# Peptides against a protein of PDB entry 5TUV: the designs that were tried, part 192

Target 1, 107 residues: chain A of PDB entry 5TUV
Amino acid sequence: KEVIDRLRYLKAEIEDLELKERELDQQKLWLQQSIKNVMDDSINNRFSYVTHEDICNCFNGDTLLAIQAPSGTQLEVPIPEMGQNGQKKYQINLKSHSGPIHVLLIN
Target 2, 107 residues: chain B of PDB entry 5TUV
Amino acid sequence: AQECQNLEVERQRRLERIKQKQSQLQELILQQIAFKNLVQRNRHAEQQASRPPPPNSVIHLPFIIVNTSKKTVIDCSISNDKFEYLFNFDNTFEIHDDIEVLKRMGM

## One batch from the design tools (peptide; made by RFdiffusion4, then SolubleMPNN)

Design b2_p28_1_s1 (from b2_p28_1, 14 letters changed)
Fold by OpenDDE base, seed 3:
Structure b2_p28_1_s1 (fold): chain B 107 residues (1-107), chain C 107 residues (1-107), chain A 28 residues (1-28)
Amino acid sequence: as target 1 above (107 residues)
Amino acid sequence: as target 2 above (107 residues)
Amino acid sequence: DQIIIHFKGKTYILTEESTEPLSFTLTK
């Protein structure tokens, strides 16, 4: 039957797609580890920075805060809430566990 | 017939997931390339200048950029050890991680 | 209005209608 043949074809294709998906998952894992290793290299780490000029060229017309923090620092952005004065409050919470946080104002 | 339709839906869903994973993998590749280009640029620049930039003139990875209107009032509360920061804004803001900044820089 | 966050190749939008805060970890 044509229906039976179609079912066999679809099942075989889905099996191939499952293999492809697992392959991509493995590639992602290896690439993530590779990136980490490259960034942790002593020489690369020494030169892993951007300048004020770099930031100013990417953004214009606004107040810019550059926040540098150690890897593992937690960033939390709560839901905006209405303040007591009728003004909405917007917040950023940062928590570092391994070192100080550095903040620069870029103009 | 219904079984064929169900498998067709599953096949399409898997194809979409694979497409998404392929896109994510390409983004990771671009991230690695961008980082290597950044390091290369900075190494060359410091060699030409014969000295590293001042410590407070650069932003080391990892970092985030917060941009908001020039009219936005920003308050910051800092712990004594500088491990915890609370930023309060009277208006909305946008956050960009270092990966997106490198993209904007054309790395 | 809304807070827009670009993090790890994804874009997140937070509004008053959101059900939970957004949390991220800075990583290498």
Scores: peptide ipSAE 0.700, ipTM 0.909, DockQ to the pose 0.853
Fold by OpenDDE base, seed 1:
Structure b2_p28_1_s1 (fold): chain B 107 residues (1-107), chain C 107 residues (1-107), chain A 28 residues (1-28)
Amino acid sequence: as target 1 above (107 residues)
Amino acid sequence: as target 2 above (107 residues)
Amino acid sequence: DQIIIHFKGKTYILTEESTEPLSFTLTK
């Protein structure tokens, strides 16, 4: 009897949790679309940038590459491997489909 | 009963997933706020300067920042179609997307 | 000797012991 009651309670709670999760999923989609709309606005798009100073203030003591690419650009980071000559192999692959990629050396 | 235990595990899994989704939703909210603040800052800055920033002095979204040691050798090759880039590093690096940069900027 | 990637609010670590490369898409 106690087990049966617990089962009923758990099933009911899980059903409520399913509803909550679906609500959150919808909210996420809505917010993602909202962000996209805000960023795609012509005025906002014009001012959607950071400066070299901004980047330098965020990082210290390192070489900094800023890579600007169109939305949809694919970023691939292979598993680090040892090269043929014993050289460390660390790579970044970028593939754009809709526009140019811009690379800036900050430091 | 085994069924009761199974449902309790399921319940806990769902609760954790919901918690994660709530956190992700909060991050999206912060991203939108950060972007709006960035736009506002840049608009104000351009008004004060009475001109837009120099073309090569800013990095437009979306972008990534790659930071590596000052001693790291970086090689870049571009594909024939100019849409594919390969970066080679002789040492480790770290990648930061624009979202993290805005966070570090305090936006 | 690891690559650290901060992307979309998440942090990824890639090492020689990793089993697959990491792929991301730049988005607004």
Scores: peptide ipSAE 0.700, ipTM 0.910, DockQ to the pose 0.885
Fold by OpenDDE base, seed 4:
Structure b2_p28_1_s1 (fold): chain B 107 residues (1-107), chain C 107 residues (1-107), chain A 28 residues (1-28)
Amino acid sequence: as target 1 above (107 residues)
Amino acid sequence: as target 2 above (107 residues)
Amino acid sequence: DQIIIHFKGKTYILTEESTEPLSFTLTK
């Protein structure tokens, strides 16, 4: 029956797609590790920075905070809500485990 | 058949996920290229200047940029070891990671 | 008003109607 043949075809294709998706997942992990290795290289690490000029060229008109933190630092942004005094609260929470956090005011 | 229709829906779902993952892989490749270009730029610049940039003039990766209105009041609470930061804003803000900044820089 | 976060190639929007906070990890 044509329906049975269609079912077999679809099942086989889905199986191939599952394999392809797993392959892409592995490639993602590999690329992420590759990027990490490149950035962890001593020479590359020494030159892994942007300047104030770079940031100013990318952003304008607002107050700009540059926050540098070690890899692994956790960033949490809570839901905006009204405070007890009726003032709207917007927050950023940062927690580092391996070193200090540095903050620069750019604009 | 209904089973055939269900499998076709599943096939389409998987195809869409694969498409998304392929795009994400492309982005990772571009990130690695951007980083290498950044390192090359900085290395060349320091060679020409015969000195490294002042410590407070650069932002080392990884970092985030927070932009908000110039009228926004920002309060920051810092732990004694500077491992934890709490930022309070009286208005909304926007966060940009280092990857986006490198993109905007044309790296 | 809303908070907009651009992180790892994705854009996140946080509003008063959001159900959970956003969490990220800075990585190399």
Scores: peptide ipSAE 0.696, ipTM 0.910, DockQ to the pose 0.888; fails the geometry check
Fold by OpenDDE base, seed 2:
Structure b2_p28_1_s1 (fold): chain B 107 residues (1-107), chain C 107 residues (1-107), chain A 28 residues (1-28)
Amino acid sequence: as target 1 above (107 residues)
Amino acid sequence: as target 2 above (107 residues)
Amino acid sequence: DQIIIHFKGKTYILTEESTEPLSFTLTK
């Protein structure tokens, strides 16, 4: 039957797609590790920064907070809710485990 | 047959996941390129200036940028331990990670 | 009003109608 042939074809294709997906997952892992290694290099680490000018050129007319934190820092953004005084609360929670958090106010 | 239809749906689902993963890999490649370009830019700039930038004038990776209205009141507190920060805003805000910032910078 | 977060190439929107908070990890 055409249906049987189609089923066979689809199953084989799905199997190939599974292999492709696993390949992509592996490539992602290797690329992530590569990026980490490049960024952890002493020379690269020394020059891994942006300037106030860089940030200002990207964002105009706003108050800007530049928050630098160590890798692994957790960023949590709660659902906005009404405060006790009727003011809506918009929050950012940061939890670092390996070093201090540095905050720069821009504009 | 219903089984054939089910497999076709599964096939399409997997194709979409693969497409998404391919896009994510491309983003990682661009991230690595952007970082290398950033490092090169900074190295060259410091060579020309014959000195590093002031420590409080740069933002080291990884970082996030929070932008909000100039009218927004921002409060910051440290809670539980020295590594935990809570930011309170009386209005909404937007967060941008370092990857997006580098993109906006044209790196 | 909404909170917009651009993280790892994706955009997230958080509102009062959202069902859960957003959590991210800063990485190199």
Scores: peptide ipSAE 0.694, ipTM 0.906, DockQ to the pose 0.892

Design b2_p28_1_s2 (from b2_p28_1, 15 letters changed)
Fold by OpenDDE base, seed 5:
Structure b2_p28_1_s2 (fold): chain B 107 residues (1-107), chain C 107 residues (1-107), chain A 28 residues (1-28)
Amino acid sequence: as target 1 above (107 residues)
Amino acid sequence: as target 2 above (107 residues)
Amino acid sequence: DQIIVHFNGKTYILTENSTEPFSTTLEK
């Protein structure tokens, strides 16, 4: 039957897709590790920075905050809500578990 | 048949996941390239200047950037140990991770 | 009025009509 043939085809294709997905997962893992290794290199780490000028050039005319936080820090941006005074509240919540958070005012 | 339809749905689901993962891999590749370019730029710049930049003039990776209007009033509440930060804005803002910033820099 | 978050190659837009906040964990 045509239905049986279609089922057979679909099952075979799904199996191939499973293999492809696993391949991509492995590639991602490898690449992530590669990036970490490159960034953790002492020389690369020494030069892994941007300047205030770099940031200002990207966001001319704006007030800019640069936030550096330890790995594992939780970042939450709540849904904007109306405050008691009638103005909307826009917030950022940061919670670190391993060290202090560092904030720089750029502009 | 219902089974055929179910498999077709599953097939499409897997195809979409694969597509997303392929896109993510491409982004990771670009991240690695951008980082390497950043390091090279900074190394060259410091060589030309014969000194490293002042400590307060650079932002070390990883970081995030918050940008908002110059008119925006920002209030910040910090815990005594600086493990928790609460930012309040009276207007909208944007958040950019370091990857996005490097893209804007043309790295 | 909206908040825009560019994170991990994705763009998130938060408005008063959003159903959930933006939450993530910063990793090195």
Scores: peptide ipSAE 0.635, ipTM 0.898, DockQ to the pose 0.791
Fold by OpenDDE base, seed 3:
Order: sequence, then C-alpha cells, then structure tokens
Structure b2_p28_1_s2 (fold): chain B 107 residues (1-107), chain C 107 residues (1-107), chain A 28 residues (1-28)
Amino acid sequence: as target 1 above (107 residues)
Amino acid sequence: as target 2 above (107 residues)
Amino acid sequence: DQIIVHFNGKTYILTENSTEPFSTTLEK
C-alpha cells in the first residue's frame, strides 16, 4: 500500500482507538460507582459475609488466617529482609482508623 | 517509512491497553455478579435457619485471607484497642482478598 | 523466597529484591 495512504489509515484508526479507550474508562468509572452503591446498601451490607466453611472449601492443607477489617484499613506487606539471626522476616502490618480488626484462625 | 513504523507501534500499544481495560471491566462485572449471588445465598440461608449465623462463624467484607504452611510460626502483636496489628511469619505466606475468595467459591 | 499477594484482580510478588513494599487500603 502507498505510504501516504497507509499513514492516513493509521492516523484514522488511532483516533478510533482513542475514542474506544475513553469509552472504556467511562464504563469502568460508572461500574465502580455502581458496585460501591450496591455494597453500601444496608440490606446488602447485612448479608455481605462468607462462612467458615466457605473458606475451608477454598483452601486446603494450610494454616489460614481470616482478617476482617473495616473499610479504610491500611494494609502493608514489607519487603522480606534478613533478620539478625540469619532468618528472613515476613510481615503483615494492619492499621485501622475506624474500628477494631477481627482475626479468625482457620485450622 | 519511519513515521509509518512509529504509528504502527503506537497503534499496537493502544490496542494492548484497550485489551487490558476490557479485561478489567469484565472482572468488575464478575465481581458485581458474585457479590449479588453471595447476598442472595446468605439471605436464603438465614431465612431457612430463622436466625443469623453466630458472630464468630462468619467473616464480613472487607476481609483478606492469609494462608501459610502449617509449619509456619506466626507471632502477632496487637494494640490495646485492636486498631493496629503486626504479624510476623518465619516463612512465606500468601494473601487473598475477598474478591478472589468469592471467585474461588464459585459465586 | 517470595510473598504472593492477590489483591484487586492483580497479583503482586514480593522478594528481597523488590523495590517497594505492598501497600493498599481495604475498601468496600
């Protein structure tokens, strides 16, 4: 294909792709807000839980910690570092600002 | 021409971004469906039992699941108000958010 | 070894060679 014609075609296609990308961005924003509204509903919030059995069915053979924390809780997992005893340290830091954190040990 | 090649690269980059955004959008849709299914399941279960589940038997959203080997030693430091938690593991662990757990549950 | 975090549809792998810790906020 002639170079000039190819350039025109590519530029036109890029414009179409830009429009598509903006459309997807808008759809994502609306869907995120929709999900938030559904989860914030009082009735839905009352029933927004999983059972002990649910978790056991999803995982097998390990020690499991179920950590329930209120919305807004900060979660941090530091980079594993070598400790003074020559053993690597693996950590989880949780900081809540609105309520207590609840931890459940599952076998 | 060099300009044509540059536009081809840009076109491909945009196509990849669009593909990623489409995938993310699909995941959000699945999240919403999973949450609605969870709520419906729990409502039905409580109606049949004629009572809510015991407080310590369920894990309310939002939550995370931490799984590690049964041989892993876990130490936990907790503030008096239970607003701050520090977990120390002597081995590696894996974290799963509530969204992934709902997927594993088949919601 | 490595720590694996599955969060918000993404998977993060932390090793001693990682440049930053994993940090996020739990939201509804």
Scores: peptide ipSAE 0.624, ipTM 0.896, DockQ to the pose 0.826
Fold by OpenDDE base, seed 1:
Structure b2_p28_1_s2 (fold): chain B 107 residues (1-107), chain C 107 residues (1-107), chain A 28 residues (1-28)
Amino acid sequence: as target 1 above (107 residues)
Amino acid sequence: as target 2 above (107 residues)
Amino acid sequence: DQIIVHFNGKTYILTENSTEPFSTTLEK
């Protein structure tokens, strides 16, 4: 009886958790859509930028590359491997399909 | 019973997923807030300056920031249409998306 | 000797021992 009761309790709780998870999934989808709508707004889009000062304030003492790429751009960072010359290769691959990529060097 | 144990494992798994989803949802909320704050800041700044910022002084979303040592040598290969970029670094680097940058900016 | 990627609220660390490259699509 104790085992049976525990099973019933667990099944009921899992069912409740399933409902909660579905609720969260739905909320995520709606919020993602909301964010897209806000960012796609013409006025918001006009002002959706950061300055060189902003970036410099976030990072100190390093070379900084700001890479502005359109939505849909593919970013790939391959596994670091030893090159033929004995130098490890550290790479970034970018591929855009909708527009040019813009790169700024920030010192 | 084995069945009881299986359900307990499943319950725990679901609880962890729910926790993760709740955290992700909160992050999305913060992202939206940060973006709105960014827009407001820029609007106010341009109003005070009575002009938009110089074109090459800002980085438009979406973007990523690559930071590396000042000693790092960076080579870049660009396609003729600027749709494809290959960056080569002789040392390690870090990548930060625009979301994280806005976070660091305190937006 | 690692590459650190902070993307979409997550942090990824790539080393020579990593099993797959980091690959994603930039989105607004």
Scores: peptide ipSAE 0.620, ipTM 0.897, DockQ to the pose 0.870
Fold by OpenDDE base, seed 2:
Structure b2_p28_1_s2 (fold): chain B 107 residues (1-107), chain C 107 residues (1-107), chain A 28 residues (1-28)
Amino acid sequence: as target 1 above (107 residues)
Amino acid sequence: as target 2 above (107 residues)
Amino acid sequence: DQIIVHFNGKTYILTENSTEPFSTTLEK
C-alpha cells in the first residue's frame, strides 16, 4: 500500500533529520567554544574594543549608553506601562550579583 | 492516513528547526569573523599611532548599547537590596548587543 | 511606541500589548 510506503519513507527521513539536527547542535557547541577561546586569548582580549566614534557612527544623533555588566547579570525590559503620573514607563532593569555595572554616556 | 499526516507535520517542523539552526550557525561564523576583523583593525591602528587609546575612549567587549532620542530624559537609580540598576526613560529606546553593533560597524 | 531589543541575533519588540517582558542573562 502506498500509505505504508509513505510511512516508511517519512520515518526514515525523520530519523535522518534527527541526526542532522544533532550534528548542527554539536557544530554550534564547537563554534561557541572556538569563539570563547578566541575572545579569551590575551592578545585578542587586549584589542577587543570599539571606540566612541564607532558607536556614534552607528547611531548618529542619538543619546547612547554603553553598559558593561558582570557575567550572570540579569537584564529585564518591562512591558511599557502607564505610570502613576500618567506617563508611560520605559525601563531597563539590571540585576548584578557579582560586581558593579559600568555605564558610559556617549554624546 | 492520520499517521502519515502527523509524520509529515513533524518532518516539516524538524526541517524548519534545522533551517533555523543553520542560520544561527552562520550568524556565529559571522560573529567570529567580525571579532577577528575588529581585533585586526585595532592592532593596526595602535601600531600606527604607537600608543593605545585612552582608557575612557573605548568600550571593551562584552557590552550592550542603549540608544534613544537626544531629547529623552534618562534617570538611573540603584537598589542595594535588590542589586538592581534601574534606568528610567521618558521615551522609547532600543537595545543592541555587541554582536549587532559589530554588524552595524561593518566588521 | 515600542521598545526594540536586538539580542543574540533576534529582535524583540515590546509594546503595551506585549504579554511578557524581555528577560535575559548577560554572559561573558
Scores: peptide ipSAE 0.633, ipTM 0.897, DockQ to the pose 0.765

Design b2_p28_1_s3 (from b2_p28_1, 11 letters changed)
Fold by OpenDDE base, seed 3:
Structure b2_p28_1_s3 (fold): chain B 107 residues (1-107), chain C 107 residues (1-107), chain A 28 residues (1-28)
Amino acid sequence: as target 1 above (107 residues)
Amino acid sequence: as target 2 above (107 residues)
Amino acid sequence: DKIIIHYKGKTYILTEESKEPFSFTLEK
């Protein structure tokens, strides 16, 4: 029957999709490790920066904060809520575990 | 059959996950390319200048950029060890990760 | 008003009506 044939086809396709998904998972892991290795290289790390000019060229007309922090730093943006003073609160929370956070004002 | 419907739902679910993973993988690829280009640019620039940039003139990865109106009042509470930051804004802001910034830079 | 967050190639919008805070870990 058509139903039986469809079931067989679907099962076979799902099996192929499972293989594809696992392949993508492995590729992601390999690429992540590759990126980490490249970025952790002493020479590359030395040159892993952008300039104030770079940032200004990307953005204009606003106040710009550049926040540099160690990998692993947690960032949280709470839901905007009315504060105790009757004004809405817009916040950014940062928590580092491995080193200090550095903030620069870019004009 | 109900089994056929269940398998079709599963198939579609897996296809969607695969699509998402492919997109994420592409982002990682672009990230690696952008980083390598950044390093190459900076290395060449420093060779031409025969000196590294001033320490406080550059922003090392990883970083984020926060942009807000020039009229926005920003308050920052910092822990003594500078491991924890709390930013308060009296208006909305926008956050950009370093990956997006590198994209905007054309890396 | 809304907060816009560009992270990992995606754009997220946080408003008063959002269900949960937005969070991520800064990483390489």
Scores: peptide ipSAE 0.693, ipTM 0.906, DockQ to the pose 0.891
Fold by OpenDDE base, seed 2:
Formats: structure tokens, sequence, C-alpha cells
Structure b2_p28_1_s3 (fold): chain B 107 residues (1-107), chain C 107 residues (1-107), chain A 28 residues (1-28)
């Protein structure tokens, strides 16, 4: 009957969607590896930077911190909470494992 | 029937995930293109200038940009080891990853 | 009052009402 037919259709479609999802997962992995390879290339790595001008053109009127850190650096932003002095805490925590963190103040 | 409804919900859930993954894949493609364009731009610029930019004038990938009000007081401390940084702000801020910055740059 | 984070094409908002801190790993 109609319900049974609908069930069969849905089950078949879900199976197809599962295959599609796996395909996309593989494509993602492939592309991620491709990006990594491109970025790890010595010549590309040499030119993988932005300038102060680039940043200033993207942001106006604010204090800007540029934080360059090695791949694998962990960044954490805690939930804003009231501090001991009655001041709300806005924080960024950085933990690098493979090299120094470089901070530039822009504007 | 209840089973039919359950499968329809599952179908919709999978469709949404697939849509999200497709979007993420497109994002990765754009990231790679943006990076390649960045490299080409910088390479050309250095060729024209016949010199590399000063070390402190550029931000190497990967990086993040933190923007906050000009009035925001920023404190930076290094603790435990030289790879651990703590930034304290007396006001809110925004964080932008390098991908978003490249987008803003029109790469 | 709120911290806005633009990461991997998405925007995250962190407030006092947030349940957990925001974290990510910088990657090439």
Amino acid sequence: as target 1 above (107 residues)
Amino acid sequence: as target 2 above (107 residues)
Amino acid sequence: DKIIIHYKGKTYILTEESKEPFSFTLEK
C-alpha cells in the first residue's frame, strides 16, 4: 500500500544519501590534503603572508592585533566572567607547541 | 505511520548535513584559490620591488586578527613557557581567522 | 558584552550565557 511504498522509497533514498555523504567526506579530506601540500611548498610558503596595509584595508578605526603562530597552536576564548576587581574578563589564551608566537600591533 | 515519519525526519537530517558539507567543500575550494592568488600577488610585488618586505611588515599564515576598540586596554602575558600567551582585554573584541581576512581582501 | 569570532566561514558569539568556551587550533 501507499505507506509501504513510501517506506521503501525513503529507505532507498536514505541509503543514497549515506553514500553521498561519504563521498563528500572523502572529497573534503582530499581537498584538505591538497591545500596542505600547496601551503607547505617552499616557494608558496615564502609568499604566504599579508601586509599591514592588507589588514588596515579590511578593518577601520580599531586597534588590531595580528597574531601569527605555528600550525597546531591552540586558541581558547573563555566565557566572559566577572573578575576579582569587578571587571569583566575578556581573554584569549594561546598555546603553541612547535614554535614561538608572533604578535604585531596594527593601528 | 510513525515509521514513515521517523524516516522522513532522518532523510531531512541527512539532507541538511549534506548541504552543510557541500558548503564547506566550496569554502575549501575558495580558500585554496585565495591562497594561490595571495602567493601570486606577493611574488609579483616582490619582483617589482626587487626585494622582500621587511620582516615586521608582514604577517605570515596561519594567523588571526583581533580587533577591538581604540579605548580597549590590552594586556599580554607569557606564562609557564614561552609558547603560552594570555591576552586580557578590558572590553569585548572580535577574532578573525586568516581565511576571513583573505576573503575581505578579495583574494 | 559579547565576543564575536569569525572562524572557518562561520560566526560564533560568546557571551556570559554561553555554555562553554570557544576553542580552535590554528592550521595551515
Scores: peptide ipSAE 0.680, ipTM 0.903, DockQ to the pose 0.910
Fold by OpenDDE base, seed 1:
Structure b2_p28_1_s3 (fold): chain B 107 residues (1-107), chain C 107 residues (1-107), chain A 28 residues (1-28)
Amino acid sequence: as target 1 above (107 residues)
Amino acid sequence: as target 2 above (107 residues)
Amino acid sequence: DKIIIHYKGKTYILTEESKEPFSFTLEK
């Protein structure tokens, strides 16, 4: 029957898709590790920076804060809510565990 | 028929997940390329200048950029160990990770 | 008003109607 054939086809396709998804998961892990290795290389690490000019070229007209922090630093942005003084809260919370956070005013 | 419909729903769900994973992989590839290009640019620039840039003139990865109106008042509270930062803005802001910044830079 | 966050190739919008804060980790 047509329905039975469709069922068999769908089941087979789902199995193929499952394999494809696992393949993609492995590729992601591989690529993530590759990126880490490249970035952790001593030479690459030495040159892993942008300049103030770079940032200014990307943005204009606003106040720009550059926040450099160690890998693993946690950033949290709370839901904007009304504060105690009646002003809406717009916040950024940062927590590092391995080193200091460095903040620069770009423009 | 109901089983057929259920399998079709599952098939579609898996297809969407695969699509998302493929997109994520593409982003990782671009990230790696951008980083390598950044390193090459900086190495060349320092060779031409015959010196590294001043320490406070560059922003080392990883970093984020926060942009807000020039009218925005920004307050920053720092913990004793300087590992925790709380930024308070009196208006909304936008956050850009280093990956996006590198994209904007054309890396 | 909204807070816009560009992270890992995606754009997130945080408003007062959002259900949870946005959180991520800076990584190499």
Scores: peptide ipSAE 0.683, ipTM 0.906, DockQ to the pose 0.899; fails the geometry check
Fold by OpenDDE base, seed 4:
Order: sequence, then C-alpha cells, then structure tokens
Structure b2_p28_1_s3 (fold): chain B 107 residues (1-107), chain C 107 residues (1-107), chain A 28 residues (1-28)
Amino acid sequence: as target 1 above (107 residues)
Amino acid sequence: as target 2 above (107 residues)
Amino acid sequence: DKIIIHYKGKTYILTEESKEPFSFTLEK
C-alpha cells in the first residue's frame, strides 16, 4: 500500500531525473560546440591572447613561464621521484603534433 | 522495503550527478563569457593603440602558466623543431591553465 | 614536495604517493 505508492513515486522521479540528466548532457554538448565555434572564429582567434601584464597581475613573487602551444599538444607531469644524483625530479613534458611550442619567461 | 531503499539510493546518486553536471555547465558558461570579455578587451585596446601589440608581448590561447620560486633552477630541453619540450625543475612548481588565468584576471 | 596543477576548474596535487603522472591535452 504505502510501499507500493512510494515505489511508484520513486520510479517516476528517477525517470524524470534521467530525462533531466540527458538534457544537461545535451546542453553541455551544445555549449562545448558553441565555445569551439567562438574560439575558432577568425576575429576572436586574433584577439585571443593575454599580456605579460595580465600574467604578472595574477601572479607575484615567482618565476613565471608562459607556454603557448597548438591545440592538441600533450602535457605530462611525471610523479616526482629521486634522480640519479639524489635530486627529486620535477618535470614537465610537452609534445606537440601540429606546430612549435612557444615559451615566454614572464619574470 | 528493500526495493524502496535501493531506489532511494539511486535517486540520490542521480541527483548528485545532476548537480555535478549543472556545475560543469555553469563552468563552461563562465569560460565562454570570460573568453568573450577577453576578446572585447583586446579589440578595444588595439583600437585605442591603433596597432596590435608586439608579437612577443602577448600569449595566445591555448596556453599554460607555470609558476615556481625565483630560486628554482629550470632546465629546458627542446627538440630541433620545437615540437617537444622537457622542463626540469630543481623544486616544485604549479601549473595553471588559461581558463584559470582568465578567471584570475577577472574576465 | 608537491606539484599543483590547476586544470579545467579542478586542482590536482601530484606527489610521490601519486599513482600515475598527470597528463592532459591543450585544447582551444
């Protein structure tokens, strides 16, 4: 009786939630495509940059490297471990497949 | 009934996933807004200056920022075609993607 | 002794205790 009613309610709600979840998935896909289109626009692409000042304003007191690379560039950070000389290895590996990587020392 | 409990667990799981997806969607929205604001800012700035910024004074998307102590020694190995980079740090570092930087910039 | 990575709105901490290296692909 009460259990049956509860079951029906829960099943109906779960079905609604499933629909909502799929709706959100669809919205995400559309938004991702929208972002891609906006960023791929020639004019937007031309102005898709930050300045040294921008970076310096975001970070202070440290050495800053700006690494600009083509889309599709792979970045890997290995697990820190002791090197041959007993020094811990802190590394960044970058691999581009479509163009050169550009590195700027900000400060 | 056990079935009710099972469905309640499922309901809760779905609710959590929906919440997460909603948050992710909002993040994407913010990313798009930030990018558009960046483009608008740069267009306006270049119009005022009547020229584009020097090529090496800006960092085009996509990019990452690596910050580390000023005392950190950085070694970089670069392939001939500049498609592959290996950075070695003698101390820890922090990586920030362009999305985070735009957020820090207040875009 | 830790590497901090901010990527796609999330923060990742890489230490010696980490199971795998951190990897991602730069995307527009």
Scores: peptide ipSAE 0.680, ipTM 0.905, DockQ to the pose 0.884

